# Ledger of designs, part 376: peptides against a protein of PDB entry 6GMG

Target 1, 331 residues: chain A of PDB entry 6GMG
Amino acid sequence: DSDDRVTPPAEPLDRMPDPYRPSYGRAETVVNNYIRKWQQVYSHRDGRKQQMTEEQREWLSYGCVGVTWVNSGQYPTNRLAFASFDEDRFKNELKNGRPRSGETRAEFEGRVAKESFDEEKGFQRAREVASVMNRALENAHDESAYLDNLKKELANGNDALRNEDARSPFYSALRNTPSFKERNGGNHDPSRMKAVIYSKHFWSGQDRSSSADKRKYGDPDAFRPAPGTGLVDMSRDRNIPRSPTSPGEGFVNFDYGWFGAQTEADADKTVWTHGNHYHAPNGSLGAMHVYESKFRNWSEGYSDFDRGAYVITFIPKSWNTAPDKVKQGWP

## One batch from the design tools (peptide; made by RFdiffusion4, then SolubleMPNN)

Design b2_p30_5_s2 (from b2_p30_5, 14 letters changed)
Fold by OpenDDE base, seed 3:
Structure b2_p30_5_s2 (fold): chain B 331 residues (1-331), chain A 30 residues (1-30)
Amino acid sequence: as target 1 above (331 residues)
Amino acid sequence: SKSHSDFTAEEADKINQAGQEAAEKAAAKA
């Protein structure tokens, strides 16, 4: 219940975190301890550590989305999303595969579609695009220069994104980033910004006009990436959870994982930061926990979700919320 | 239609409750 949500109290700026706890190959801690880590490691503005503000603590208190929110500086819009889908695998499995014992046809098709997404390739595509964007940003002092650089980079790589409309989320993402326009952020200077990545897990079967089977077992055709670009149309994502398949079953609407701008080339070694639920220390859900997971643990997701997207946004280079290296846990 | 820029506190609050709690419970039992 939203009424049970509590904003975590302020932590002293110099308070060191307690050790994280291992959980399923990830590092776990309570939200207040994450605030301590965040202040020591990620809080820096222009090289100076900052206490997490009340506003930032409030954002964080919303759970998994709160982790991405506090680190990106804005509520996720998810407009510039990438994925990878193996169409041949999907077609072949539908043709040659069979439902498991007790599995319905709709459940089979939903599962096959889910399994036809390649999380690693989707992540790699987002990293590739973020790299192109970062090159375009580096020496651009206005948006026009950035866009010109971006088009040149895409042309040089023969990237299908060069054919996107000027109003596409791909080209409009920077101008639509609040921190780009902020005086203490980008100050309208693209060279002060960098591309960062987060991931969203969500349910494909969100169309209320579709069959009940699609809402229960997934819509095999929904939220597929466009060929060549890898762009996912997220306009139909309305944070609608999976429909229950049995009485008493319930699913959550989404999960968010923060990657930032890690330079680790091995996807399996990258660290993803996420939360379990909104902070309700006096409620039924209890205190919010924050997890730092390896890619394998993040990308596996939950049965609540059958889609994963990798989203690009921007933050000021003066922020340390997206360092080149993220260390899992504490110390 | 509600734009992606428009979100409610309720939408933000109802996040990752079932899956993560299940994982935590499983980890505690292991």
Scores: peptide ipSAE 0.025, ipTM 0.592, DockQ to the pose 0.068
Fold by OpenDDE base, seed 1:
Structure b2_p30_5_s2 (fold): chain B 331 residues (1-331), chain A 30 residues (1-30)
Amino acid sequence: as target 1 above (331 residues)
Amino acid sequence: SKSHSDFTAEEADKINQAGQEAAEKAAAKA
């Protein structure tokens, strides 16, 4: 019951974190200890540590999405999402592959579609686009200058994103970012902002008008990236979980992982921060835990999900929620 | 083949349960 959610208490600004617990190649800690780490490492505004506010602690208390929320400064809108899909692999596996013993045709097609997404290439595409955006931001003091720079960068790279409409999520993302408009944020100055990345895992079979098989085993045609751009239309993502395949089976709606703006070139060495569930220390779910996973651990996801998207948003450069280097765990 | 082998079924069952709708409602009010 959502009624068991509790906002974690404030932590003293100078309180150091306890050591994280290793778990399946990730580092794990309770939410209160993550708040301590966050205050030491990620809280800085204009180079000064900040105590996590009550509002930020409330956002964080919502679980996996809460980690992305507190670090991005806004609830995820998922408008500027990227993925990579191997169409040739998909077609070849459908043609030449066979269902496993006991696997239905719909289950086979859903599995083959899931396996045809390349998480690493999707992440690489998002990083590439974020880099282009950051170059466009660097010396732009108004939105018009940013958009002009962005178009020039895309033209120079012969990037298909140059053909996107001016109202597309790609070009509108900055102006739609609350922190860009805030006086203490970007103050409408693009050069004060930077692009950051988070990831969402979700289920493809969300269309209620579709077959039950698609809801159970995935919709092979849903949430594919557009050719050339890699953009995913997220408008049909309504946070609907996978339908149960057996009695008593239940699936979760989504997972969110925070990457930020790490400069580590090796994807496998990047750190993704995420939470397990909303904070319910006195409820059946228990206290929220925060995980810092390597890319492999993050990108593998769960059987609850058959899609992964890499989303770009923006934060002020004065925030330290997206540092160049993230260290897994504590110390 | 992405080996989901690193997550126990028990750990997977606990991940992201029950908070999603509440978060969306809270964000819509903010």
Scores: peptide ipSAE 0.039, ipTM 0.691, DockQ to the pose 0.205; fails the geometry check
Fold by OpenDDE base, seed 2:
Structure b2_p30_5_s2 (fold): chain B 331 residues (1-331), chain A 30 residues (1-30)
Amino acid sequence: as target 1 above (331 residues)
Amino acid sequence: SKSHSDFTAEEADKINQAGQEAAEKAAAKA
């Protein structure tokens, strides 16, 4: 019930966090302790620590999406999303493979589609594009200069994104970022901004007009990346969860993981920050917990989801919510 | 029709309950 959500209380700016609890390769803590860590490590604006505001604490209280929300400064729009899909593997498995014992044809097709996505390649594509964008942002003092730089970078790399329409989320993402226009943010200066990455896990079978089987077992054709670009059309993602396959079964609508702008080249060593649910310390769900997971732990996801997208957005360089190095947990 | 960018408190309140809880339970039993 939405009525059980509580905004975490303010934490003193100088309060140090308690040690995180190790949990199966993850570091876990209660949301209030994450706020303490956030204030010490991620809160900096122009090099100065900031107390997490009431508004930011409210955003955070919404759970996994709240972690991405507070660190990106905006609710995720998911417009600039990337994935990798092995179409040949998918076709070959459908042709030569067979349903497992007790597996329906629809369940088989949904599983094969899920397994045909490569999370590591999807993440790598987003990192590649973010790098191109960051180069284009460098020394660009207006949007026109940024777009010109971006086109040049794409041409030099022979990237298929060069063929995207000017109205594409790829080209419009910067101008549609509120913090870019803010006086204390980008102030309409692209060189003050940097590209950052987060990930969303969600269900493919969201079309209510589709078969019940697609809603239960996945839609093999939904949310595939475009060839060459890796762009995923997220316009049909309406945060609809997987349909129950048995009585009493329930699935959640999404998961969000914050990566930011880590420079660690080894994907397996990157840290992803996410939450479990909305903060309800006096409710049945209990207090919100925040997790810092390695990529393998994040990308594994849950049975609730059969898609993973890696999304690019922008934050001001003056923010420290996306540092080049992220340390898992707290000593 | 709700835009994919539309945020509701109700949608946010239903996030990540079942999967994360299942993971935690599995971890506690291991």
Scores: peptide ipSAE 0.026, ipTM 0.601, DockQ to the pose 0.069; fails the geometry check
Fold by OpenDDE base, seed 5:
Structure b2_p30_5_s2 (fold): chain B 331 residues (1-331), chain A 30 residues (1-30)
Amino acid sequence: as target 1 above (331 residues)
Amino acid sequence: SKSHSDFTAEEADKINQAGQEAAEKAAAKA
């Protein structure tokens, strides 16, 4: 029950973390030890270490979303999301493929749709867009200058995003970022902000008015990226989990992974930070654990999810929650 | 911006139990 969630206690600012444990190619630790690492590595504001505040510890306690929340400074809105979908592969597999033994037609179609998403290309698209945004943020001292820079960058690259409406999440994302408006954040100065990336895994079959088959096996047409832009309309994502396919089966509603602004060009070497569940040290779920996964381990996801989106948001450059290099584990 | 009011604590709390447990079980069997 949600009533079992506990805010992790404060950790002394100078307390060093204990070694992380290897877990299936991931580095794993208990949430309190992650707080220690976070204070040593990611807490810096204007070059000074900070103790994780009670509010930040509370955000973190929500599990996987909490990791993204504490590092981004806001609850994920998921408005500026990217993915890659191979429509030709999808159509070809539907036409020429066959359901596996015991697989229903709906299950087959849902699986084929899931397999038609390319996580690496989706991630690469988000990185490309984040890079464009970062160039546009540079030397832009007001939102108008930022938007003008974006349009110029997109025109130079012949990017389809140049055709997006001014009200599109693409153009509105910065102004809708709380830390952009904060005095100690961006202070309405785009040049003080940087683009960062996180990922969300979720279920496509969330429409309660749809067929039971779509809720159980996925909606093949849901949450596809727009051609050319790669933008995913996330407006229908309501954190509804996959419907059980058998009695007693249950699925979780989402997973979030924090990437930030790593400069590692090899996707396979990038580190994704995520949590397992809300912190319930005295409850049935137990203490929250934090994982630092390589891209392969993150992008694989779980059967709970058939969609992955790569989301762009912004943080102040003065924050160290999204460093150029992330080291997996400790030391 | 989604304020704290834009999501239920319940939605935030239901995160990743099944997937992570499955991963842990798989790891324990390896």
Scores: peptide ipSAE 0.027, ipTM 0.608, DockQ to the pose 0.068; fails the geometry check

Design b2_p30_5_s3 (from b2_p30_5, 17 letters changed)
Fold by OpenDDE base, seed 3:
Structure b2_p30_5_s3 (fold): chain B 331 residues (1-331), chain A 30 residues (1-30)
Amino acid sequence: as target 1 above (331 residues)
Amino acid sequence: SKSHADFTAEEAERINKVGQEAEEKARKKK
């Protein structure tokens, strides 16, 4: 029950974290210990270490989304999302593939669609776009200059994003970022901002008007990236979980992983920070744990989800929540 | 009307189960 959520207590600013524990190829710790690490490593504003505020601790306490929330400074809107889908693979497998023993046609189609998404290529696309955005931000002192720079960069790269509408999430993302407008943030100066990435896992079969089969096994046509741009229309994502296929089966609605702005070129070496559930130390769920996973462990996902999106947002450069290098675990 | 913050909190709370179940499922698969 969400009613059991507790905000983790404040940690002393200079308290060092305890060592993380290995967990299924991840580094794992309890949320309070993550707060300690966060204060030592990620809390810096203008080079000064900060204690995690009560508000930030409250955000964090919401679990997987809380990790992204506290590090991005805003609740994820998921508007600027990217993925990669292999249409040829999908068509070929539907034509030439066969359902497994006991697999229905709907199960087969849903599985084939899921398998036709490439998480690595989706992540690569988001990184490419974030890089373009960062170049456009670097010397832009107003939004107009940023947009002009962005269009020029896209034109030079012959990127299909150049054809997006001016009101699209792609072009409006910066202006819609609260920290961009904050005096202690961007202060309306794009050059003070940087692009960052997080990922969301979710279910495709969210349309209540669709067939029960789509809700149970996935909607093969839902949340596909637009050709050329890789943009995913996330407007239909309402955090609706997969429908149970058997009695007693339950699925969760989403998972979030924080990447930030790591410069590691090898995707497999990138670190993704995420939480398991809301913090309920006195409840049935127990204390929230935070995981630092390698990309392979993150991108594997769960049977709860058949879509992965890589989302771009912005944070002030003065924040250290998205450093160039992320060390897994502690020490 | 629930504030965006309220909606976000409710969504976040629902999500919190997702990560745990997902992790438990992931653990069971490994």
Scores: peptide ipSAE 0.028, ipTM 0.643, DockQ to the pose 0.050; fails the geometry check
Fold by OpenDDE base, seed 5:
Structure b2_p30_5_s3 (fold): chain B 331 residues (1-331), chain A 30 residues (1-30)
Amino acid sequence: as target 1 above (331 residues)
Amino acid sequence: SKSHADFTAEEAERINKVGQEAEEKARKKK
């Protein structure tokens, strides 16, 4: 019950974290200890460490989404999302493949669709676009200059994103970022902002007007990236979980992982920060734990989800929530 | 007031199983 959620207490600014513990190839700690690490490593505004505010601690307390929320400064809107889908693989597997023993046709199609997404290529596309955006931001002192720079960069690279509508999430993302408009944030100056990345795992079969089979086993046609751009229309994502396939089965609605703006070129060496559930130290769920996972561990996801999207948003450059290098665990 | 309009308490509750599945997967790999 969401009523058991508790905001973690404040941690002294100078309190050092306890060591993280290994947890199946990732580093794990309790939320309070993550707050300590966050204050030491990620809290900096204009180079000065800050205590995590009550508001930030409240955001964090919501679990996996809370990690992305506190680091991005806003609740995820997921509007500028990227993925990679191998259409040829999908078609070939549907044509030449066969359902497993006991697998329904709908289950087979849903599985094949899931397997046709390439998480690494989706992540790479988001990084590529974020890099283009960062170049466009660098010397732009108003939104018009940013948009002009962005269009020029896309034209030079012959990127299909150049054909997107001016009202698309791609071009509107910066202006729709609260921290861009804040006096202590971007102050309407694009050059004070940088692109950052997070990921969302979710279920494809969210359409209530579709067949029960699609809700149980996935909708093979849902949330595919547009050809050339890699953009995913997230407008139909309503945080609806997978439908139970058996009595008593229940699925989670989403997972979120924070990447930020790491410069590590090897995807497998990148660190993704995420949480398990909302903080309920006195409830049945217990205390929230925070995980720092390598890309492989993050991208594997769970059976609850058949889609992964890599989302671009923006934060002020003065924030240290998205450093060039993230160290897994503590110390 | 930052419109947290898109985040419902019900949505937060559903995140609960992610940690449990991670633990179960970890147990099965042992």
Scores: peptide ipSAE 0.027, ipTM 0.652, DockQ to the pose 0.035; fails the geometry check
Fold by OpenDDE base, seed 4:
Parts: structure tokens; C-alpha cells; sequence
Structure b2_p30_5_s3 (fold): chain B 331 residues (1-331), chain A 30 residues (1-30)
């Protein structure tokens, strides 16, 4: 089935996009039309529009991850991930709650765990951390200066992230960003970089050695954020989908949504860009579509997933893939 | 060892079936 993927053709640089169509509170368009919008709005390098390269079009063609890939400039590593989990709610619901009619104990526990994650608070935590990082980047001309600034900012805020190891994804994220090292990117100058955010939805029950119930209904203990920091250990995320609960049922392994660096303070008004599937115009799946969703539409997710993480990475400030304002749809 | 490119391609291909089903599921819930 993966053999049906096609790289979308190049679009002329000056071609304006067709209007997006509304779709369940989202703005939707075909991938080629998104390329047109991207070239008009997001393609800018040092203030100049760029045609989406063949490589970028190829990345984009991979679907939901492709949107994040083309805008971040790298395949998502998901190392610096944040979430919010209400442990008190979880414990209380497990203690005082009961399975629904027809719900197994494992289903109940998995559901309660899923419901104990707060997507808005997780997103807010990522935004908070990204803001701290951006302040640390602003006047730092080498990595040492950035790290020193970051530690100072964290100390001033009494943030638990100050206690992270120097090898932690938190401190190593910048140096591990390819565009930071690129001559036309950061050129090893932190002040040329900015923090950006994307989100990943995935399944908690990925441990093959665990019970079948955890694989089917979720692992209540998996992928919880660390207290104080909000960091999620993503090392066990291997893109394994939820196990079928009935014959013929299939689940998707992940979804990705691109936020970038929007400055909109109201989470509900933020725009998340994501794709439905890989581009297969001649295949059974058809052409890839790109969606621009409001936070509520994004954060709702699907039954395929019981975890959401908000991930920080970095892009050069010279890129316009993460503007301060994102307009939903076209025009 | 699979190259990073191979890994990314395989992962990306697996993702693509997900989005449509997810969208259909989302539509059915609304």
C-alpha cells in the first residue's frame, strides 16, 4: 500500500491557491493547493518566497507527519515532548468510578487514564517552555551562552527543568537540530533560531511484552509526564498502533499537527496544520488532503490514540514556516 | 542498520493510512 505514494508535482511560485473548503470546523484542501498556499505564505527564506523543492514535496507527501516535516525541516524526533496529567483525577476516578455497562476493567482504566490528560495544559506547558527557550536564544551567539541563559531563566522561574541533566533532550535539543548547524540556517548561532511546537497523537499500549488488554485499551501508566517538568519520555514510542479489539478493526499509529510559533494567547484560536494520509492520487486512498484545524478540533484526536504530546523543536528565524499569525484556510 | 531515510520512509508510510480513518472516525463522532 505504501508503494502508491506519489510526490506531488511542483507548483509555479506565483500560483495563488484555490479557496479552501470548510470541513467540520476545519479548513481543508488538496495537497497541491496547500503547496500553493505554502509558497505564498510559509516558503519565505530571508523574506523571499521559495518554490517548494522536490525534497520538501516528497516529505510532505508522507501525510500528517509530512506537514510537520516540511515546516520543521526535519523528520520529527519527538525527544522534547510535554504533556499534562492530572494524577489526582486519575486516582480518584479509579477509586470511585465504575466501568460503564459492557466496559471491561482494562477499558475503564485506559479510558480514565486518557481522560486524565489535559491537552490544553500540555500545550500551555510547551508554550511556556518554548518562550523560556526563545528568551535564552535571543542574545546567545554560541551554544554555551544559550545554555547559560536557559539555566538562568529556569532558575528565575524556579522551573524544575533546571535540574535536568546536561544530556537531557531539553538541553541537547538545539545542538541536535540540523538546521542549527547549517550555514544557511543557524550557522551555530542560537540567536538565529527560534523554538517551535508540533503535536503528536499516539497509542500508549505499545509494549509487546505487556498484556493484550493494555495493547487494546491502553497502558494507564505509559507516557506520563514527569512531575514538575512535564517532560514525557518518548523513548518507548515506536509508532505501534492500537491493537484491534474486534476482527477487521485497524488503527493508525500516529497523527501530527503543526503549530509553529503562533503568538495567539487563546489556545482555542490557534491553528493546527495536519494531513490525512500519504499522497496516493492513483491509489485507493486518493490524493492527500491538508487540514487547518482549531485547537479543539486538533486536540480531540481519534480513538486510535490515547496520548497527546506537545513537542518543541527549532527552526531558523529566517524561515517563515512558523509565523506569529496563521490564518485558517484561503483566502 | 536501516538508514535514517529508510526509517523515516517506513514510518511515514504507516502514518498515511491513519489520517483518513481518523478523519472518518471524527466525522462519525460529529
Amino acid sequence: as target 1 above (331 residues)
Amino acid sequence: SKSHADFTAEEAERINKVGQEAEEKARKKK
Scores: peptide ipSAE 0.028, ipTM 0.643, DockQ to the pose 0.038; fails the geometry check
Fold by OpenDDE base, seed 2:
Structure b2_p30_5_s3 (fold): chain B 331 residues (1-331), chain A 30 residues (1-30)
Amino acid sequence: as target 1 above (331 residues)
Amino acid sequence: SKSHADFTAEEAERINKVGQEAEEKARKKK
């Protein structure tokens, strides 16, 4: 199948966005209009508005991942991921709960597992960790200083992350961030970087060696956070979609939502920016749309997914892709 | 605009393929 993906054309730097459209409690616009907004609001490097480059427009055009890609400056690696799972709830529901009418045992277990994740707590954990990281970054002018600060912060909070291996995604995340090493980015100065958050929705039943039921209804044991840290091992996430449960059914492999570094304390008031699909204005899918959703709308996800992870990465402070406040829609 | 729930199997397959291509592209650039 020929890739019908199209890179959106460049938008003039001073072109103002058209108004966003309300869509089920979120703001929606076509990708070209998002580019306009992005240039006005998020494009700033060292306080200077920038036109979205062809490369950035190309990244954006990939749809569900594109928004996160453009705003983070790199393709999501998902290495530093957090979630919250209520093990007691899971065990209790499995023991005392019953499948719904017409629900298979596997479907029941998959559903119970999905419902045992707490998206709000997962998000809160990521925010907590990001805050710790940001404090560690503030006065650190080399990686060693950052790591020392980080360990001190974790010790002060009695955080289990202090026991992570030095090579863990937690400690290696900064050094593995390309923009940290870039001259116009961090330039190897941690104090020039800040932690940011995005979220990924994906399917748990990705193991091809597992039962068909797990692939259809979820793997209850997959992608659980480690106790104490909340870290999710994402190494087994290979972007494999949910298996069809009925003929003609198909599922998308992932969704990404960009949060950045909003300071809004109320999770329900935070704005998540995400895309629907790759840009195919001349294809059956049509033009890519970008959504700015509240946390509730984002965290609800789709039936395509039974896992949500909240991922920390880093961007230069000179970038305005993760402002303290995100306004939903336009104007 | 189509939500994920609105995608046909064929559309989902195409979306997934493009998603894979994105990852491959990103990997090659490193």
Scores: peptide ipSAE 0.627, ipTM 0.914, DockQ to the pose 0.904; fails the geometry check

